# Designs tried in a protein design run: peptides against a protein of PDB entry 8PQO. Part 109

Target 1, 252 residues: chain A of PDB entry 8PQO
Amino acid sequence: VLLKEYRVILPVSVDEYQVGQLYSVAEASKNETGGGEGVEVLVNEPYEKDGEKGQYTHKIYHLQSKVPTFVRMLAPEGALNIHEKAWNAYPYCRTVITNEYMKEDFLIKIETWHKPDLGTQENVHKLEPEAWKHVEAVYIDIADRSQVLSKDYKAEEDPAKFKSIKTGRGPLGPNWKQELVNQKDCPYMCAYKLVTVKFKWWGLQNKVENFIHKQERRLFTNFHRQLFCWLDKWVDLTMDDIRRMEEETKRQ

## One batch from the design tools (peptide; made by RFdiffusion4, then SolubleMPNN)

Design b1_p18_5_s2 (from b1_p18_5, 13 letters changed)
Fold by OpenDDE base, seed 1:
Structure b1_p18_5_s2 (fold): chain B 252 residues (1-252), chain A 18 residues (1-18)
Amino acid sequence: as target 1 above (252 residues)
Amino acid sequence: MLDLYKLLADLILKYYFE
């Protein structure tokens, strides 16, 4: 098991991020292979548990159409079915990813707190001290080009070049986070993303767990760069607007 | 709703199979 807490600082408010995240997820999803094809929504309902109220979703990602034919033919039963259970109680969110074939030997858990700070809180997810001391804190700087793979880099999604017309935010210079403290009119937040990865296969555990973390970091970095650079596209949207967009995407 | 896993899955698939 490998745990890392990714801290993504953004020059947006917690409230703004709620809209921006949903917009950016929808937009990014359209750019990926097959859109919503192969996604089965089993459950989408409100929940209440231990004082936490939000929306619960259970989705199955059927990867059969996403892999080569020879992989599909050789894959064990259930290996190409990924279950995603998500509890969205913004500003808290939890996602649990499992696989039918791997069962308890595979787990990706992503727990996110969105806080109006600069990523300075320790153990925001309230882990036991013994567990917390093994968590690596990883700061993602969306303005740092060195954190972006060359193949992922797009100039139009570079926070160091982007200037929001609607809000005046950006571009983000090398010391943007330090300067943000002195900009009283610019909101900021941190997404604390605790990622737990378990891949219990002999000889492959560390390799795969580290690989998944590397991909998660890559995903978070690119996603939040997009989110910021798309600020002018979503900052004036309402939650109703987002819901309409989601419905339209489901129909495609 | 968050579809982050879909993005991750696509990324992984591209890495290994494309």
Scores: peptide ipSAE 0.035, ipTM 0.716, DockQ to the pose 0.137
Fold by OpenDDE base, seed 4:
Structure b1_p18_5_s2 (fold): chain B 252 residues (1-252), chain A 18 residues (1-18)
Amino acid sequence: as target 1 above (252 residues)
Amino acid sequence: MLDLYKLLADLILKYYFE
């Protein structure tokens, strides 16, 4: 098991992020080939548990059509079915990803707190001390081009180049986080993403767990760069606007 | 087998936000 807490600082408020995240998720999905294909929604309902109130979703990703033929032919039963269970109680969110074939030997858990700070809180997810000491804190700087793979880089999604017309935020220079503290009118937040990866196969555990973390970091980096650079597209939207957009998309 | 699950991991991340 490998745990890392990714901390993504953004020059947006917690309330703004809720809109921006939903918008960016929808937009990113549209940009992906075959978006939504093979996704089965089993459950989508409100939940209340231990004072937490939100939306629970259970999705199955059927990947049979997404892999090469030889992989599909060699894959054991259930290996290409990925289950995603998500508890969305913004500003808290938890996602659990499992596989039918691997069962308890495979787990990706992502727990996120969105806080109006600069990523300075320790153990925001309230882990036991013994567990917390094994968690690596990883800061993602959306303005740092060196954290972006060349194949993922797009100039229109570069926070170091983007200037928001509607808010005046950006471009983000090398010291943007320090400068942010001195800007009274610019909100900020941090997404604390605790990622737990388990791949319990002898001889492959460390390699696969590190690989998954590397991909998760890549995903978080690219997504939040997009979120910021799309600020002018979503900053004036309301949650009702987002819901309407989702309903319209569902009808198509 | 490793290649298979690497591919699966990539696919999971690709569709994670859907």
Scores: peptide ipSAE 0.034, ipTM 0.699, DockQ to the pose 0.077
Fold by OpenDDE base, seed 5:
Structure b1_p18_5_s2 (fold): chain B 252 residues (1-252), chain A 18 residues (1-18)
Amino acid sequence: as target 1 above (252 residues)
Amino acid sequence: MLDLYKLLADLILKYYFE
């Protein structure tokens, strides 16, 4: 098991991020291979548990059509079915990813707190001390080009080049976080993403767990660079606007 | 609706098979 807490600082408010995240997920999904094909929504309902109130979703991602034929032919039964259970109680979110074939030997859990700070809180997810001492804190700087793979880099998604017309935010220079503190009119937040990865196959555990973390970090980095650079597209949208957009997308 | 794993899966698949 490998745990890392990714801290993504953004020059947006927690409330703004709720809209921006949903918009950016939808937009990014359109640009990915295969789109929404192979996604089965089993559950999508409100929940309330232990004071936590939000939306629960259970999706199955059928990857059979997403992999080469030889992979599909060799894959064990259930190996290409991924279950995603998500509890969205913004500003807290939890996602649990499992696989039918791997069962308890595979787990990706992503727990996110969105806080109006600069990523300075320790153990925001309230882990036991023994568990917390094994968590690596990883800071993602969306303005740092060195954190982006060359193949992922797009100039139109570079926070160091983008300036929001609607908000005046950006471009983000090397010391943007320090400068942000002095800007009274610019909100900021941190997404604390505790990622737990378990891959219990002997000989491959560390390799796969590290690989998954590498991909998660890559995803978080690219996603939040997009989120910021798309600020003018979503900053004036309301949650109701987002819901309408989602409903319209479902009808297509 | 948040499709986090879809994005991850697509990223992984793109990396390995495209």
Scores: peptide ipSAE 0.035, ipTM 0.713, DockQ to the pose 0.121
Fold by OpenDDE base, seed 2:
Structure b1_p18_5_s2 (fold): chain B 252 residues (1-252), chain A 18 residues (1-18)
Amino acid sequence: as target 1 above (252 residues)
Amino acid sequence: MLDLYKLLADLILKYYFE
């Protein structure tokens, strides 16, 4: 088991981020392969548990059509079915990813708190001390080009070049986080993403767990660079606007 | 809805199979 807490600081408010996240997920999903192909929604309902109130979703991702034929032919039954259970109670979110074939031997859990700070809180997810001491805190700087793979880099998604017309935010220089505290009119937040990865297979555990974390970090980095650079597209939208957009997308 | 795994899956598949 490998745990890391990714801290993504953004020059947006917690309330703004809720809109931006939903918009950016929808936009990114459109740009990705399949655009929803192979996704089966089993459950999508509101939930309330222990004071936590939000939306619960259970989806199955069928990867059979997404992998090469030889992989599909060699894959054991259930190996290409991924279950995603998500509890969205913004500003808290939890996602649990499992696989039918590997059962208890595979787990990806992503727990996120969105806080109006600069990523300075320790153990925001309230882990036991013994567990917390094994968590690596990883800071993601969306303005740092060196954290972006060359093949992922797009100039139009570079926070170091982007200037928001609607808000005046950006571009983000090397010391943007330090300068942010002096800008009273610019909101900020941190997404604390605790990622738990379990891949219990002898000889491959560390390799695969590290690989998954590497991909998660890559995903978080690229996503939040997009989110910021798309600020002018979503900053004036309301949650009602987002809901309407989602409904319109479902009808298509 | 938040489809984090979809994005991750697409990223992984794109990286290894495309």
Scores: peptide ipSAE 0.034, ipTM 0.710, DockQ to the pose 0.121

Design b1_p18_5_s3 (from b1_p18_5, 12 letters changed)
Fold by OpenDDE base, seed 2:
Structure b1_p18_5_s3 (fold): chain B 252 residues (1-252), chain A 18 residues (1-18)
Amino acid sequence: as target 1 above (252 residues)
Amino acid sequence: MLELYKLLANLILDYYFA
């Protein structure tokens, strides 16, 4: 098991981020190869548990159409089905990813707190001290070009070049986080993303767990660069606007 | 958050099958 807490600082408020995240997820999903193909929604309902209120979703990602034919033919039953269970109680979110074939030998869990700070809180997810000492804190700087793979880089998604017309935020210089503290009119937040990866295959555990973390970091970096650079597209939207957009997308 | 994991799945698949 490998745990890392990714801390993504953004020059947006926690309330703004809720809209921006939903917008950016929808947009990114449209741009992804295969769109909604192979996604089965088993459950999508409100939940309330221990004072936590939110939306619970259970989805199955059927990867059969996304792998080569020979892989489909050789794959064990259930190996190409990924289950995603998500509890969305913003500003807290939890997602659990499992595989039917791997069962308890595979787990990706992502727990996120969105806080109005600069990523300075320790153990925001309230882990036991023994567990917390094994968590690596990883800061993602969305303005740092060196954290972006060349193949992923787009100039229109570069926070160091983008300036929001609607808000005046950006471009983000090398010291943008330090400057935020002195900018009373610019909100900021941190997404604390605790990622737990478990892959129990002898000889492959560390390699695969590290690989998954590398991909998670890559995903978080690119996503939040997009979220910021798309600020003018979503900053004036309401949650009701987002809900309407989601409903319209479901009808297509 | 939901669709982010779809993106992750695709990234993983791209790595193994590209």
Scores: peptide ipSAE 0.040, ipTM 0.738, DockQ to the pose 0.154; fails the geometry check
Fold by OpenDDE base, seed 1:
Structure b1_p18_5_s3 (fold): chain B 252 residues (1-252), chain A 18 residues (1-18)
Amino acid sequence: as target 1 above (252 residues)
Amino acid sequence: MLELYKLLANLILDYYFA
């Protein structure tokens, strides 16, 4: 098991981020080939547990059409079905990813707190001290080009070049986080993303767990760069606007 | 198997925000 807490600082408020995240998710989904193909929604309902209120979703990703034929032919039963269970109680979110074949030997858990700070809180997910001491805190700087793979880099998604017309935010220079503290009119937040990866296969555990973390980091980096650079597209949207966009996307 | 899970991880991550 490998745990890392990714801390993504953004020059947006927690409330703004809720809109921006949903917009950016919807936009990214539109850009993905076959975005809804092979996704089965088993459950989509409100939940209440221990004072936490939100939306629970259970989706199955059927990957049979997304993998090469030889993989499909060799894959054991259930190996190409991925279950995603998500509890969305913004500003808290939890996602648990499992595989039918691997059962307890495979787990990706992503727990996110969105806080109006600069990533300074320790153990925001309230882990036991013994567990917390093994968590690596990883700061993602959306303005740092060196954290972006060359193949993923787009100039239009570069926070170091982008300036929001609507908000005046950006471009984000090398010291933007330090400067943000002195900018009274610019809101900020941190997404604390505790990622737990378990891949219990002899000889492959560390390799796969590290690989998954590498991909998660890559995803978080690219997504939040997009979210910020799309600020002018979503900052004036309401949650009702987002819901309409989601409904329109589901009909396509 | 490793390549499969690499693909799965990428797909899940792509859809994680969907």
Scores: peptide ipSAE 0.035, ipTM 0.714, DockQ to the pose 0.073; fails the geometry check
Fold by OpenDDE base, seed 4:
Structure b1_p18_5_s3 (fold): chain B 252 residues (1-252), chain A 18 residues (1-18)
Amino acid sequence: as target 1 above (252 residues)
Amino acid sequence: MLELYKLLANLILDYYFA
């Protein structure tokens, strides 16, 4: 098991981020070939548990059409079915990813707190001290080009070049986080993403767990760069606007 | 086997934000 807490600081408010996240997820989904093909929604309902109120979703991603034929032919039954269970109680979110074949030997858990701070809180997920001491805190700087793979880099998604016309935010220079403290009118937040990865196969555990973390970091980096650079597209939208957009997308 | 799960991991990540 490998745990890392990714801390993504953004020059947006917690409330703004809720809209921006949903918009950016929808936009990113449109950009992916095949979109929602192979996604089965088993459950999508409100939940309330232990004072947490939100939306629960259970989806199955059927990957049979997304892998090479030889992989599909050699894959054990259930190996290409990925289950995603998500509890969205913004500003808290939890996602659990499992696989039918691997069962208890495979887990990706992503727990996120969105806080109106600069990533300075320790153990925001309230882990036991023994567990917390093994968590690596990883800061993602959306303005740092060195954190972006060359193949993922797009100039239009570069926070160091982008300036929001609607808000005046950006471009984000090397010291943007420090400068933000002095900008009373610019909101900020941190997404604290605790990622737990388990791949319990002898000889492959560390390699696969580290690989998954590397991909998660890559995904979080790219996503939040996009989220910021798309600020002018979503900052004036309401949650009702987002819901309408989602409904329209489902009809297409 | 490793390549399969690498591919699956990448796909999972793509879907997570899709």
Scores: peptide ipSAE 0.034, ipTM 0.708, DockQ to the pose 0.077; fails the geometry check
Fold by OpenDDE base, seed 5:
Structure b1_p18_5_s3 (fold): chain B 252 residues (1-252), chain A 18 residues (1-18)
Amino acid sequence: as target 1 above (252 residues)
Amino acid sequence: MLELYKLLANLILDYYFA
């Protein structure tokens, strides 16, 4: 088991981020070839547990059509079915990803707190001290070009070049996080993303767990660069606007 | 098998943010 807490600092408010995240997810989905094909929604309902209230979703991703033929032919039964259980109680979110074939031997859990700070809180997910001491804190700087792979780099998604017309935010220079403290009119937040990866196969555990973390970090970095650079597209939208957009997308 | 899981992980991550 490998745990890392990714801290993504953004020059947006917690309330803004809720809209921006949903917009950016929807926009990113449109840019992906094949869309939501192979996604089965089993459950989508409100939940209440331990004072947490939100929306629970259970989805199955059927990957049979998304993998090469040779992979499909060699894959055991259930190996290409991925279950995603998500608890969305913004500003808290939890996602649990499992596989039918691997059962308890495979887990990706992503727990996120969105806080109006600069990533300074320790153990925001309230882990036991013994567990917390094994968590690596990883700061993602969306303005740092060196954290982006060349193949992922787009100039239109570079926070160091982007200037929001609507808000005046950006471009993000090397010291942008320190400068935020002095800018009373610029909101900021941190997404604290505790990622738990378990791949319980002897000899492959460390390799696979580290690989998954590397991909998660890459994804978080690229996504939040997009989210910020798309600020002018979503900052004036309401949650009702987002809901309408989602409904329109489902009808297409 | 490792390549399969690499692919699956990438696909899962893509869908997570799709």
Scores: peptide ipSAE 0.035, ipTM 0.713, DockQ to the pose 0.077; fails the geometry check

Design b1_p18_5_s4 (from b1_p18_5, 10 letters changed)
Fold by OpenDDE base, seed 3:
Structure b1_p18_5_s4 (fold): chain B 252 residues (1-252), chain A 18 residues (1-18)
Amino acid sequence: as target 1 above (252 residues)
Amino acid sequence: MMELYKTLANIILDYYFK
């Protein structure tokens, strides 16, 4: 098991982020080929548990159509079915990813707290001390180009070049986080993403767990760079606007 | 999340064929 807490600092408020995240997810999905193919939504309903109230979703990603025929033919039953269970109780979110074939030998859990701070809280997810001491805190700087793979880099998604017309935020220079502290009119938040990765198969545990973390970090980095650079597209939207957009999309 | 399941697919592929 490998745990890391990714801390993504953004020059947006927690309330703004809720809109921006939903918008950016939708927008990013449009840019991917085969976005809805192979995705089965089993459950999408409100939930309430232990004072947590939000939306629960259970999706299955059927990867059969996403792999070569020979892979599909050789794959064990259930190996190409990925289950995603998500509890969205913003500002808290939890996602659990499992595989039918690997069962308890595979787990990706992503728990996120969105806080109006600069990533200074320790153990925001309230782990036991013994567990917390094994968690690596990883800061993601969306303005740091060195954290972006060349193949992922797009100039229009570079926070170091983007200037928001509507808010005046950006571009984010090398010391943007330090300067943000002195900018009383600019909101900020941190997404604390505790990622738990378990891959219990002999000989592959460390390699796969580290690989998954590397991919998660890459995903978080690229996503939040997009989120910020798309600020002018979503900052004036309300949650009601997002809901209407989602409903409209479902009807198409 | 598209990138996520794509990554998972790659993991599966790597496991079985690499």
Scores: peptide ipSAE 0.029, ipTM 0.694, DockQ to the pose 0.462
Fold by OpenDDE base, seed 4:
Structure b1_p18_5_s4 (fold): chain B 252 residues (1-252), chain A 18 residues (1-18)
Amino acid sequence: as target 1 above (252 residues)
Amino acid sequence: MMELYKTLANIILDYYFK
């Protein structure tokens, strides 16, 4: 098991982020051909548990059409079915990813707190001290080009070049986080993403767990760069606007 | 085996936010 807490600081408020996240997810999905293929929604309902109120979703991703033929032919039964269970109680979210074939030997858990701070809180997920001491804190700087793979880089998604017309935020220079403290009118937040990866196969555990973390970091980096650079597209939208957009997308 | 799970991991991550 490998745990890392990714801390993504953004020059947006917690309330703004809720809209921006939903917009950016929808936009990113549109840009990917076949993004909805093979997705089965088993459950999508409100939940209340231990004072937490939100939306629960259970999805199955059927990956048979998404992998090469030789992989499909060699894959054991259930190996290409991925289950995603998500509890969205913004500003808290939890996602659990499992596989039918690997059962308890495979787990990806992502727990996120969105806080109006600069990523300074320790153990925001309230882990036991023994567990917390094994968590690596990883800061993602959306303005740092060195954290972006060349193949993922797009100039239009570069926070170091983008300036929001509607808000005046950006471009983000090398010291943007420090400068943010002095800007009374600019909101900020941190997404604390605790990622737990378990791949309990002898000889492959460390390699696969590290690989998954590397890909998660890549995903978080690219997503939040997009979220910020799309600020002018979503900052004036309401949650009702987002819901309407989602409904319209389902009808197409 | 490694290639299989590498592919699966990539696909999972692609769908995570979608």
Scores: peptide ipSAE 0.029, ipTM 0.678, DockQ to the pose 0.077
Fold by OpenDDE base, seed 1:
Structure b1_p18_5_s4 (fold): chain B 252 residues (1-252), chain A 18 residues (1-18)
Amino acid sequence: as target 1 above (252 residues)
Amino acid sequence: MMELYKTLANIILDYYFK
């Protein structure tokens, strides 16, 4: 098991991020090969548990059409079905990813707190001290080009070049986080993303767990660069606007 | 963050099978 807490600082408010995240997820999904093909939504309902209220979703990602034919033919039953269970109680979110074949030997859990700070809180997810001491804190700087793979880089999604016309935010220079402290009119937040990866296969555990973390970091970096650079597209939207957009998409 | 996992799955698949 490998745990890392990714801290993504953004020059947006917690309330703004709620809209921006949903917009950016929808937009990013459109850019993915195959769109929504192979995604089955089993559950999408409100939930209440232990004082936590939010929306619960259970999705299955069917990967049969996404793998080569020989892999599909040789894959054990359930190996190409990934279950995603998500509890969205913004500003807290939890996602659990499992696989039918691997059962308890595979787990990706992502727990996120969105806080109006600069990523300075320790153990925001309230882990036991013994567990917390093994968590690596990883800061993601969306303005740092060196954290982006060359193949992922797009100039139009570079926070160091982007300036929001609607808000005046950006471009983000090398010291943008420090300068943000002195900009009273610019909101900021940190997404604290505790990622737990378990891959209990002999000889492959460390390799795969580290690989998954590397991909998660890559994903978080690219996503939040997009979210910021798309600020002018979503900053004027309301949650009601987002809900309408989602409903319209479901009808298509 | 829900739709992001499709991307992760694709990345993993591309790494191992493409």
Scores: peptide ipSAE 0.031, ipTM 0.714, DockQ to the pose 0.173; fails the geometry check
Fold by OpenDDE base, seed 5:
Structure b1_p18_5_s4 (fold): chain B 252 residues (1-252), chain A 18 residues (1-18)
Amino acid sequence: as target 1 above (252 residues)
Amino acid sequence: MMELYKTLANIILDYYFK
């Protein structure tokens, strides 16, 4: 089991982020070839548990169409079905990813707190001390070009070049996080993303767990760079606007 | 989560065939 807490600081408010995240997810999905092909929604309902209230979703990602034919033919039953269970109680979110074949031998859990701070809180997810001491804190700087793979880099998604016309935010220089404290009119937040990865197969555990973390970090980095650079597209939208857009998308 | 979908596919491919 490998745990890391990714802390993503953004020059947006927690309330703004709720809109921006939903918009950016939709936009990123639209730009991806194949869209939601192979995704089955089993459950989408409100939930209330342990004082937490939100929306629960259960999706299955069918990978059969995404792998070569020989893989599909040789894969064990259930091996190409990924289950995603998500509890969205913004500003808290939890996602659990499992596989039918691997069962308890495979787990990806992503728990996120969105806080109006600069990533200074320790153990925001309230882990036991013994567990928390094994968590690596990883800061993602969306303005740091060196954290982006060359193949992922797009100039139009570079926070170091982007200037928001609507808000005046950006471009983000090398010391933007330090300067943010002195910018009283600029909101800020941190997404604390605790990622738990378990791949309990001997000989491959460390390799696969580290690989998954590498991919998660890459995903978080690219996504939040996009989110910020798309600020002018979503900052004036309300949650009602987002809901309407989602409903319109469902009709297509 | 679209990128994760692709990542998981690659993990499966690597495990079984690499």
Scores: peptide ipSAE 0.030, ipTM 0.701, DockQ to the pose 0.460

